Peptides against a protein of PDB entry 1IK9. Designs and how they scored, part 118

Target 1, 211 residues: chain A of PDB entry 1IK9
Amino acid sequence: MERKISRIHLVSEPSITHFLQVSWEKTLESGFVITLTDGHSAWTGTVSESEISQEADDMAMEKGKYVGELRKALLSGAGPADVYTFNFSKESCYFFFEKNLKDVSFRLGSFNLEKVENPAEVIRELICYCLDTIAENQAKNEHLQKENERLLRDWNDVQGRFEKCVSAKEALETDLYKRFILVLNEKKTKIRSLHNKLLNAAQEREKDIKQ
Target 2, 207 residues: chain A of PDB entry 1IK9 as posed
Amino acid sequence: MERKISRIHLVSEPSITHFLQVSWEKTLESGFVITLTDGHSAWTGTVSESEISQEADDMAMEKGKYVGELRKALLSADVYTFNFSKESAYFFFEKNLKDVSFRLGSFNLEKVENPAEVIRELIAYALDTIAENQAKNEHLQKENERLLRDWNDVQGRFEKAVSAKEALETDLYKRFILVLNEKKTKIRSLHNKLLNAAQEREKDIKQ
Target 3, 195 residues: chain B of PDB entry 1IK9 as posed
Amino acid sequence: MERKISRIHLVSEPSITHFLQVSWEKTLESGFVITLTDGHSAWTGTVSESEISQEADDMAMEKGKYVGELRKALLSVYTFNFSKESAYFFFEKNLKDVSFRLGSFNLEKVENPAEVIRELIAYALDTIAENQAKNEHLQKENERLLRDWNDVQGRFEKAVSAKEALETDLYKRFILVLNEKKTKIRSLHNKLLNA

## One batch from the design tools (peptide; made by RFdiffusion4, then SolubleMPNN)

Design b2_p17_4_s3 (from b2_p17_4, 8 letters changed)
Fold by OpenDDE base, seed 2:
Structure b2_p17_4_s3 (fold): chain B 211 residues (1-211), chain C 211 residues (1-211), chain A 17 residues (1-17)
Amino acid sequence: as target 1 above (211 residues)
Amino acid sequence: as target 1 above (211 residues)
Amino acid sequence: SELMRKYRETLPDSRVL
């Protein structure tokens, strides 16, 4: 079972923050349970997949698009743009919500709720769910923080190894060239010495022929 | 202002989950406000720094250690070990809690509470704080996840550069040695050729003398 | 590389030797 709690403001009671809980199985399309509370009273309603399909048809809206709008309205709260308006009558237990576009308002859905006999239990369970969600998110955040610290260490380690590899490559090239120059200079000197010996031997032979 | 909400079970009402809110400024040592609720009623009390100091003295406990125990009892809930027992009388509004050690139970603190006239407002505010905390923790989680993905990319990039640097170093060494061997072999061949010319010139001169 | 160029410049021209 999935659940989302949102703050909403009712048009009839704008000074009282209300909480809208939605509970569903896997997808909102298969139906859901809504719970409304003001922290003293609670109201609950069930919406079936057939009712969702009928509302989509009555709106002439594609079901997936309609469910997408229900998800925005019911699972996100009013959001920063006051795009959704919520209405509830405590007398009739009738809940409805509207989507406010720039040029048009339209009813997105309506639900008959029932007053909960023991609202304190529903409120306690709602607070429990909030506290559990906080604890789970804290544990995930601590895990991600530790993982980020690990990845940063691993990055620093490989970066330091990379810099050492670059420096070692440059040093190796320099050392190899120095060693090669030394050996080459020795070979050059030996070639020059042998050439001079050949020239001297030729000059001596030319002297011996001239007698 | 800092705040923590915890679930607690009261010895007098073990079947009803209660919520203990603690609010403080910077440190619990400077005093705090406690709020107890069962989702229908609420009770509030204020504890001053002087009362905390007096309770620590009455217990013959060092203040920092005592505040450390208060933090565990009041900010962590019962925890997995049922180390703390909570008691509350709705009639006297007297709240007290005990620390249960293996061989000894002792009262860790006691507070006089007052029944809140409008518990629904306190409950709504508590739920609001839970929802705000969830939203903040979700935003932190999303940020940490993005940072984790960034660090992993950066690690893969530097690791790939490091591996290329290692391979390039080995290839450079191999190429330099191959080039050097070619040049050395040319110089060795020239030295051998010059030596053979010197030997031939000496042999011709020895023939000319015998002739 | 610039070092290989300098190294080749240090090689006696094979024509002179």
Scores: peptide ipSAE 0.022, ipTM 0.827, DockQ to the pose 0.003; fails the geometry check
Fold by OpenDDE base, seed 5:
Structure b2_p17_4_s3 (fold): chain B 211 residues (1-211), chain C 211 residues (1-211), chain A 17 residues (1-17)
Amino acid sequence: as target 1 above (211 residues)
Amino acid sequence: as target 1 above (211 residues)
Amino acid sequence: SELMRKYRETLPDSRVL
């Protein structure tokens, strides 16, 4: 089961933060349970897959698009631009929400809720879920931090080995050239010495022919 | 201001999860505000630095050690081994907690609380703080995940450059040796050719002397 | 290579490479 809790403000009670809990199995399209609380009272309703399909049909909206709008409204709260407005009557237990566009507001959905007899249990379980989520997220943060520190060490180690490899390649090239210059200069000196010996031998032979 | 919320179980009501909120400025030693809730009622008390000092003195405990025990009890809840037990009388509003050791249980501290007139405000603010903490921790998790993915890419890039540098170093050495062997063999061939010319010139001169 | 060119230039007997 998946769950999301959102902070919302009711149009009727704009000074009192309310909390909207939505719970579902795999997809919101399969139906969901909605719970509203003001921290003292709670109200719950179950929305079936058939009701979601009927609301989409009544709106003449494609079901996937409608479920996409439900997800934005119910799982994100008002959104960063107050795109959604929430209304609830504590007397009728009727909950409805609207999407506000620049030129038009339209009802996106409506649900009949039931007042919970023991709201304290619902509130305690909601706080427990928040605390469990905080603990899980903290453990994940600590894990990701340790992994980042590991990856940074591994990067520094490979970077240092790479720099040493670059320097060692340049040093190898320079050293090999220096060694080969010495050996080649020795061979050139020997070639020059042998040429001079041949020239001297030829000059001596030319003297011996001249008598 | 710092805050911690812990889930606790009262010895008197072990089936009902309670929540213990502690708020303080910089250090718990400077005093703190404690709030207890069952999701319906709330109770609050303020503990001064002087009361903490007096409780430490009455226990004949060093203040830093006492504050260290307060931190474990009040900020961690029962702990993983139920090391701390919590007691509260809703009638007297008297809260006390004990440290359980193998052979001895002792009262670690006690506080007079006051019943909050509007517990719904305290509960709403507590849920708001939990939701804000979840959002902050989620944003931090997403940041750390993106940083982890960046560090992994940077590591793969340097690793691939390092492997190319190693292969290029080995290839450079092999190529340089092959080229230098060719040049050295050419010079050795020229030296051998010049030696043979010197030997032939010496043999011809020895013939001319016999002629 | 540019290095073999520099090496040929440093070798006074460029006629024998």
Scores: peptide ipSAE 0.020, ipTM 0.828, DockQ to the pose 0.003
Fold by OpenDDE base, seed 4:
Structure b2_p17_4_s3 (fold): chain B 211 residues (1-211), chain C 211 residues (1-211), chain A 17 residues (1-17)
Amino acid sequence: as target 1 above (211 residues)
Amino acid sequence: as target 1 above (211 residues)
Amino acid sequence: SELMRKYRETLPDSRVL
């Protein structure tokens, strides 16, 4: 079961934050349980897949698009765009919400709720879920933080090895060239010396032929 | 202001989860506000730094150690060790908690609470805080996850560059040595050829003298 | 030497790694 609690404002009670819990199995399309609370009273209702399908048909909206609008309205809370307006009558237990566009407002959905006999239990369970969610998210944060610290260490270690490898490559190239030049110069000197010896021997032989 | 909400069980109502909110400025040692709720009623009390100091003195406990016990009791919730027992009388509004050790139980602290006139407001604010904390922790988790993915990419990139650098260093060394050997062998061959020319010239001169 | 010039010209610039 998946659950989302959203903060909402009712048109009839704009000064009092209400909480909208939606609980569903796998997908919101399969139906959901809606729970509304003001921190004193609670109201619950079950919306079936058939009701969602009927609401989509009544709106002449494709079911997947309609479910997408339900997801935005019911799971996001009232975002800063006030695109969704929530209405609830405590007397009739009728909940409805509207989508407000620039030139048109329309009812997106409507649900009959029932007043919960023991709202304290619903509120306690809701708070328990919030606390459990906080604890799970904290544990995930601590894990991700430790993993980030590990990855940063590993990055620094490899970076330092890479920089040492670059420097060692340049040093090796420079050393090999210097050694090569030295040996090459020795061999060039020896070749020049041997050529001079050959020239001298030829000059001496030409002198011996000339008596 | 820092805040922690804990799930607790009261000895008088062990079947009903209660929530203990503690709010403080910078340190618990400076005093705190305690709020208890069962999801229907709420009770609040303020504990001053002087009361904390007096409780520590009455217990013959060092203040820092006492504050450490308060922190464990009030901010951790009842952990699985049942080391802390919470008691509250709704009639007297007297809250106290005990530390249970194997061979001894003792009262750790006691606070007078006052029944909140509008518990719904306290409960709504508490739920708002939980939802805000969830949202903040989710945003932190998403950030840490993205950073983790970044660090992993950066690590892979540097690792791949490092491996290329190692291979390039070995290839450079091998190529430089191969080229060096070729040139050295050419110079050795030229030196040998020049020595042979000198020997031949000497042998020809020795023949011309015998002739 | 011409060989060392040709050799330098044939080595990849170490800065490109």
Scores: peptide ipSAE 0.022, ipTM 0.825, DockQ to the pose 0.004; fails the geometry check
Fold by OpenDDE base, seed 3:
Structure b2_p17_4_s3 (fold): chain B 211 residues (1-211), chain C 211 residues (1-211), chain A 17 residues (1-17)
Amino acid sequence: as target 1 above (211 residues)
Amino acid sequence: as target 1 above (211 residues)
Amino acid sequence: SELMRKYRETLPDSRVL
């Protein structure tokens, strides 16, 4: 079961924050339970998938679009101010809500609610759900924070290894070239020495021929 | 102002979850406001810094230790089961709580509460605070999640650069040695050629002398 | 390394110089 609690203002009681709880299984499209409370009284209604389909058909709206509007109205809490207007009669237990456009308001849905006999139990359960949600979200925040700290350490470790690898590559290149130059210079010296020996031998032979 | 809401069970009403709201400025030591509710009625009391000091003195407990026990009892919600016991008389509006040890229970504190005339307003405000806290914690969770995803990308990028640097270092070493061997072999061939020329010149000179 | 060993083996023995 999924649940969302939102604060709403009723047109009849704009100074009193009401709470709209919507509970559903997997998707709002399959039906939902709505609970309205003012912190003293509570009212509950169940909306079936068939009622949602019927309302979409009556509105001549595509079902997915209609469910999308229901989701915005019932689950978002305060969307942009005044886009959705909520109405409730405590006498008739009739709840309805409208979407306000610039030039036209239209009814999005209506529900017959039943007054809860023990509203304190519903209110206590609602507060319990809020407290559980707070605790779960806090635990998630602590986990994500520890994960961030881990990822930052791991990043710093790899960054430091990378910088050492870059420096070690440059040092290796420099060392290999220095060693190469030393050995190459030794071979060049030996080549020069052998050429000088050949020149001396040729000069001695030219002296021996000239007696 | 800081606030904590906890669920508690009263000894007199163990089947009905009560909610204990504690509100304070910076530290619980400077005093606090306590609100108790069952979702229908509410009771409020204010505890001053002087009362906290007096209770610590009456208990012959160091103030910081006493405030530490108050914090565990009043702010933790359910600590380990049954360590703190809460008592409230709706008739006298007297609230007290005990710490249960293995062989001894002792009273930790007591407060005279006043019945709230409009409990629905207190309950609505409490629910509003819970909903605000949920929204804030959700926004923090989303931020931390995005930060985790960023740190993971940054880690993968540096890791990939590091692996490329390692491979490039090994490739550089191999390439430099291959090039060095080629040049060195050329110099060796030249040295061998010059030695052969010296041997031939010596053999020719030995022929010219025997001739 | 094996590469340094092969490199030393490619160095002519001091006898031929």
Scores: peptide ipSAE 0.025, ipTM 0.828, DockQ to the pose 0.003; fails the geometry check

Design b2_p17_4_s4 (from b2_p17_4, 8 letters changed)
Fold by OpenDDE base, seed 4:
Structure b2_p17_4_s4 (fold): chain B 211 residues (1-211), chain C 211 residues (1-211), chain A 17 residues (1-17)
Amino acid sequence: as target 1 above (211 residues)
Amino acid sequence: as target 1 above (211 residues)
Amino acid sequence: MELMEKFRKELPDSRVL
């Protein structure tokens, strides 16, 4: 089961933060349980897949698009855009929400809720879920942090090895060229010396023929 | 202000999860606000630095050690070790907790609480804090995940550059040695040829003298 | 630069082998 708790403000009680819990199996379109609380009272309702389909049909909206709007309304809470307005009557236990567009507002959905007899249990379970979620997220944060520290160390190690390799390549090239030039110069000098010896021997032979 | 909410079980109501909120400024030793709730009622008390010091003195415990025990008891919740036992009387509003050791249990601390007139407000604020903490932790998780992915890409890039540098170094060395050996062999061949020409010239000169 | 360029002029390209 997946669960999302969001803060909402009711049009009737704009000063009192309400909490909207939505719980579902796998997908929101398969139906969900909605729970509303003000921290003292709680109200719960179940919305079936058939009701979601009927609401989409009544709105002349494609089901996937409608479920997408439900997801935005019910799981995001009242975002800063006031795009979704929530209404609840404690007397009738009727919950409805509207989508506000620039030139039009329309009812997006409506649900009959039932007042929970023991709201304290629902509130405790809601707080427990929040605390569990905090603990799980903290453990994940600690894991990701340790992994980031590992990756940074590994990056620094290979970067340092890379820089050493670059420098070693340049040093090797320079050293090899220097050594090679020295040996080449020795061989060139030897060749020049041998040519001079040949020239001298030829000059001496020309002198010996000239007597 | 720092805040921690923990689940506890009261000895008087072991089946009902209670929530213990502790709020403090910078350090727990400077004093804290304690709030207890069962999801219906709430009780709050303020513990001063002087009370913490007095409790440490009464226990003949060093203040830092005592604060360390307070931190473990009040901020960790009831860990699986049942090392800390929590007691609360709704009638007297007296909260106390004990540390259970193998052969001894002792009262670690005690606080007078006051029943909150509007528990719903305290509960809403507590839930709001939990939801804010969840949102912050989620944002941190997303950030750490993106950073992890970045670091992994950066590691793979530098690793690939390093491997290319190693291969390029070996290739350079091999190429330079091959080229150098060729030039050396040419120069050696030229030297040998010049020596042979000198030997032949000397042999011809010896023939001309004998002739 | 000069040393490398001198050496490149004096060393035949190994690919011509």
Scores: peptide ipSAE 0.021, ipTM 0.839, DockQ to the pose 0.004; fails the geometry check
Fold by OpenDDE base, seed 1:
Formats: C-alpha cells, sequence, structure tokens
Structure b2_p17_4_s4 (fold): chain B 211 residues (1-211), chain C 211 residues (1-211), chain A 17 residues (1-17)
C-alpha cells in the first residue's frame, strides 16, 4: 500500500491546516482511502475504481487524464498557486475539490467521508507514518552521502592516475626520442668517417697510378 | 531552533503510542521545550538550563554526561531494548523517565508538564513539521541521487580515458621501438657496406704495389 | 631502467651503442 499525506486548506476553515491522507494499492486508479484530519477530528472515505470511472465519465474526461488530475490534486495538496481548492462540510461529511483555471473553476471530484470514532488513533498512525518516512529518508540520505564520498574518492584516485599516465607518456616519448637521436647521430658520424676513409683511399690510389 | 520528535510508550499506557517532541536552541544543555501528545491531548513543559544543571548535580553526574544521557533518552525514544522507560501521569502532569541497566533502574530526569488548551494546534504543527522534514529530506535525496549519478559518469569517463592512456602509452612504446629498429638496421647495413668497400680498396692497392 | 633493458634485449647487436 502506498500513502501520501499532504497539507490542505479548506475553504470553510482557511486558518486551520488540514491533512489529507490518501492511501492506495499500486495505482490511484484502483481506488483509494482518503482520510482528512484537523488534528482533533478525522474523517475517512473509501473511493472505488468504479466511482473514479463514473466521475471521469460524468466529467466527459478520459480516465487516465482524470486519474492524473486526481493524483495532482490529492497527492500534492493545493499545488502551486492554489490550483486545487478543497471543500469539506463537517455536517454532511461531504468533501469536494475544484480545479481553478484562469477563467473557470470546475469540480474535479467529490467524496462522502465518515467521521472516525477514534480520531486519536488515526492521528497517531499518521504521525507514526511520518516518523517512519523521516527515518527511512534519513537512512537513504546517509547512504547516498557515503556513496557520494566514496565515488568522489574513487574519481580523485583515477584522475590522479590518469594525470600520472599522461605525464609518464610524455616523459617516455621525450626520453625515447632523445636516446634515438643520440644513437642515430653516432651511426651518422660513423658513416661519414667511413666515407672520408674511402675518398682518401681513392685519392691515394690515383696518386700511385700517376710516377 | 532544532526539534526532534520520537515515539515513546508510557508505562501507564503501553498500548498507546505517544509522541515526544523536544525543541531546543543550539544545544540541549541550554534548555528545551518538551511536548507530549497521544494524538488527542497534548502537554508541554519548558526545561531550563538551571533545571538541567540541578538534575545533573542531584544525580552526582557530570553535566556533559547527563546532557548526553538526556539526548539519548529524549531524542531517540525508548532506544534499543527499552533502555529508557517513560512515565507520565495525566492527573499530576508529571513526566519522568528512567534508564534501565542490567541490574538497576534509575530515574534520569523528571519534568512538570502543563496540559495544552488547544492540543489540535500542537498536533497540526507537529504534523506540519513532519511533512516539512519529509519534503526537505526528499529534496536532499533527489539532490544526492543526481550527484551520485554525475560522479559515477565522471568516474567512468576518467576511467575510460585512463585505460586509453595506458593502451596509448604501450602502443607508442611499441611503435617507437619498431621504427627505431628499422632505422638502426638501415644504418648498420650502410656501415657494413662501407667497411666492405674499404677492405676491397685496400686489397686492390696492395695488388697494385706488388705489381 | 626498464626501457634501457628492453632496448638492450630488442637490439642484440648493441656492440655499436
Amino acid sequence: as target 1 above (211 residues)
Amino acid sequence: as target 1 above (211 residues)
Amino acid sequence: MELMEKFRKELPDSRVL
């Protein structure tokens, strides 16, 4: 089961933060349990897949698009710039929400909720879930932080080896060329010396033929 | 102001999870506000630095060690294996907690709390803080995850460059040696050819003199 | 050192270094 808790403001009680919990299996499309609380009272309703389908049809909206709007409304609260407006009557236990567009507001959905007999239990469970989520997220953060520190060390180690390899390649190339030039110059000097000896021998033979 | 919320079980109500909020400025040593709630009622007390010092003295415990025990008790709940036991009387509003050791239990501290007139406001604020903490931790997790993915890419890039540098160094060394051997062998062949010409010229001159 | 040793091994007719 997945759960999302969001803070919302009811049009009827704009000064009192309410909490909207939505719990579902796999997808919001399969239905969900909605719980509303003001920190004293709680109200819960179950929304079936058939009710979601009916609301989509009544709105002449494609079901996937409608579920997408429900997800935005119910899992993110009012959203940026109060895109969703929430209404709840404690007397009728009727919950409805509207999507506010620039020129038009429309009802996106409505649910009948029931007052919970023991709201303290619902509130405690909600707080427990928040604390569990905090603990899990902290453990993930600590893990990711340690992994980041490891990856950074590993990167620095490879970078340092790479720089040493580049420098070693350049040094090797330079050393090999220096040695090559030295040996080549020795061979060139020996060739020149042998050519001069051949020229001298030819000149001496030409003198010996000319007496 | 720092805050920690923990779940605790009161000895008097072991079936009902209570929430212990501790709020403090910079260090727990400077004093703190303690809030207890069962999700319906709330109780709050302020603990001063002087009270913390007095409790440490009454226990004949060094203040820093005492504050360290308070931190473990009040910021982690019962702890592993119920190291801390919490007691609260709703009638007297007296809160006390004990540290359980293998052979002895001792009172670690006690506070007088006051019943909050509007517990719903305290509960709403507590839930808001939990939701804010969840959102902040999620944002940190997303950031750390993206950073991990970046560092992993950067590591792979440097590793691939390093491997290419190693291979290029080995290939360069091999190519330079091959070229060096070729040129050296050409020079050796030229030297041998010139020596043979010198020997032949000397033999011909020795024939011309005997002739 | 290793490079000079490779050079010596691969250039056996090093009489003329």
Scores: peptide ipSAE 0.024, ipTM 0.840, DockQ to the pose 0.004
Fold by OpenDDE base, seed 5:
Structure b2_p17_4_s4 (fold): chain B 211 residues (1-211), chain C 211 residues (1-211), chain A 17 residues (1-17)
Amino acid sequence: as target 1 above (211 residues)
Amino acid sequence: as target 1 above (211 residues)
Amino acid sequence: MELMEKFRKELPDSRVL
């Protein structure tokens, strides 16, 4: 089961923060359980897949698009620009929400809720879920921090080895050139010496023929 | 202001999860506000620095050690081994907690609380704090995940450059040796050719002297 | 290429021999 809790403000009670819990199995399209609370009272309703399909058909909206709008409204609250408006009557237990566009507001959905007999149990379970989520997110944060520190060490080690490899390549080239220049100069000196000996031998032979 | 919320079980009501909120300024030693709730009722008390000092003195415990035990009890709940026991009387509003060791339990602290007139406001604020903490931890998780992915890319890039540098160093050495062997063999061939010319010139001179 | 060309420039006597 998946769950999301969002903070909402009701149009009728804008000074009192309410909490909207939505619970579903795998996909919101398959139906969901909605719970509303003000921290004292709670109200719950179950929305079936057939009701979601009927509301999409009544709106003449493609089901996937409708479920996409439900997800934005019910799982994110008002959204970053107060795009959704929430209304609830504690007397009728009727909950509805609207999408507000620049020039048009339209009802996105409506649900009949039932007042919970023991709201304290629902509130305790909601707080437990929040605390468990905090603990899981903290453990994940600590794990990711340790992995980042490991990856940074591994990067520094490879970077230092790479810099040493670059310097060692340049040093190897320079050392090889120096060694080869020495050997080549030795061979050139030997060639010059042998050429001079040949010239001297030719001059001596020309003297021996002249007698 | 710092805050911690923990889940606790009261000895008197072990089937009902309670929540213990502790709020403090910089250090718990400077005093704190304690709030207990069952999701319907709430109770609050303020503990001063002087009361903490007095409780430490009454226990004949060093203040820093006492505050260290308070922090473990009040900020972590029962702990990983149910090391702390919590007791509360709703009638007297008297809260006390004990540290349980293998052979000894001792009272670690006790506080007089007051029943909150509007518990729903305290519960709403507590849920808001949990949701804000979840959002902050999620944003931090997403940031750390993006940094992890960046560091992994940077590591792969440097690793690939390092492997290319190693291969290029070995290839450079091999190429340099091949080129130098060719040049050295050319010079050795020229030296051998000049030596043979010197031997022939010496043999011809020996014939001219006999002739 | 550059190595053999540097060696040819630094080793001019390799043409006369």
Scores: peptide ipSAE 0.023, ipTM 0.839, DockQ to the pose 0.003; fails the geometry check
Fold by OpenDDE base, seed 3:
Structure b2_p17_4_s4 (fold): chain B 211 residues (1-211), chain C 211 residues (1-211), chain A 17 residues (1-17)
Amino acid sequence: as target 1 above (211 residues)
Amino acid sequence: as target 1 above (211 residues)
Amino acid sequence: MELMEKFRKELPDSRVL
């Protein structure tokens, strides 16, 4: 089961933060359970897939678009100020919400809720869920932090090996050229020496022919 | 102000999860505010630095060690099962807790609490804090995830550059040796040719003298 | 391989000079 808890302000009680819990299986489209609390009283209702489909049809809205608006209203918490207005009658247990546009407000949905007999149990379970979510998120944060530290170490290792490879390539080229120049110069010197010996031998033979 | 909320089970009400909020400035040693709730009623007390020091002295325990035990009892939530036992009288508003060792239990501390007149406000504020903590931890998780994705990309880039550098170093060595061998072999061939010319010139001069 | 080894043997160490 997926769950989201959001803070809302009721039009009738703008100074008192209310909490809206929505619980669903797989998708919000398949239906959900809604729970409203003020920290003293709680009210719960179940919304079926058929009710969601009927509301979309009554609004002449495509079901996926309608569910998208439900998700923004019921799961997003305090979106940008005043986009969604929440109304609840504690007497009739009737909950409804509106989307406020610039020139027009329209009702997005309504639910009949039932007053919970033991609101303290619902509130305790809600706090338990918040504490579990905090613990899970902290464990995930610690895991991600350790993974970040691992990746940074691995990056630094490869970076240092890369810099050594670059330097070793430049050093190799320089060393090979120096070695080659030495051998090449030795062979050039030997060629010069052999040419001089040939010139001297030719000059001596020309002297021996001239007696 | 730092805050921690923990789940506890009272000896008197083992089936009902209670919530223990502890709030402090900088260090727990400097004093703290404790709030207990069952999701319907709330009780609050303030513990001063002097009371913490007095309890440490009464226990003949070093203050830092005592504060370390307070931190485990009051901030850790459900530590390993049964290490800490919590007791509260709703009638006397007396809260005390024990540390359970294998053969001995000892009282770690006690506080007189005051019943909150509007528990719903305390519960709403507690839920607000949980929701804020969830939102902050989610934002931190998203940031750490993006940073891990960045580090992984940077690692893959450097790794690919490193592999190219290794291959380029091997290719450079191979190419330089091939080029150098060509030039070296040319010079060796020239040396051999010049030696043969010197041998021929010497043989011709020896014929001219015998002739 | 063999030709490069022969070349390496004929190239003096640049540090020895």
Scores: peptide ipSAE 0.023, ipTM 0.839, DockQ to the pose 0.004

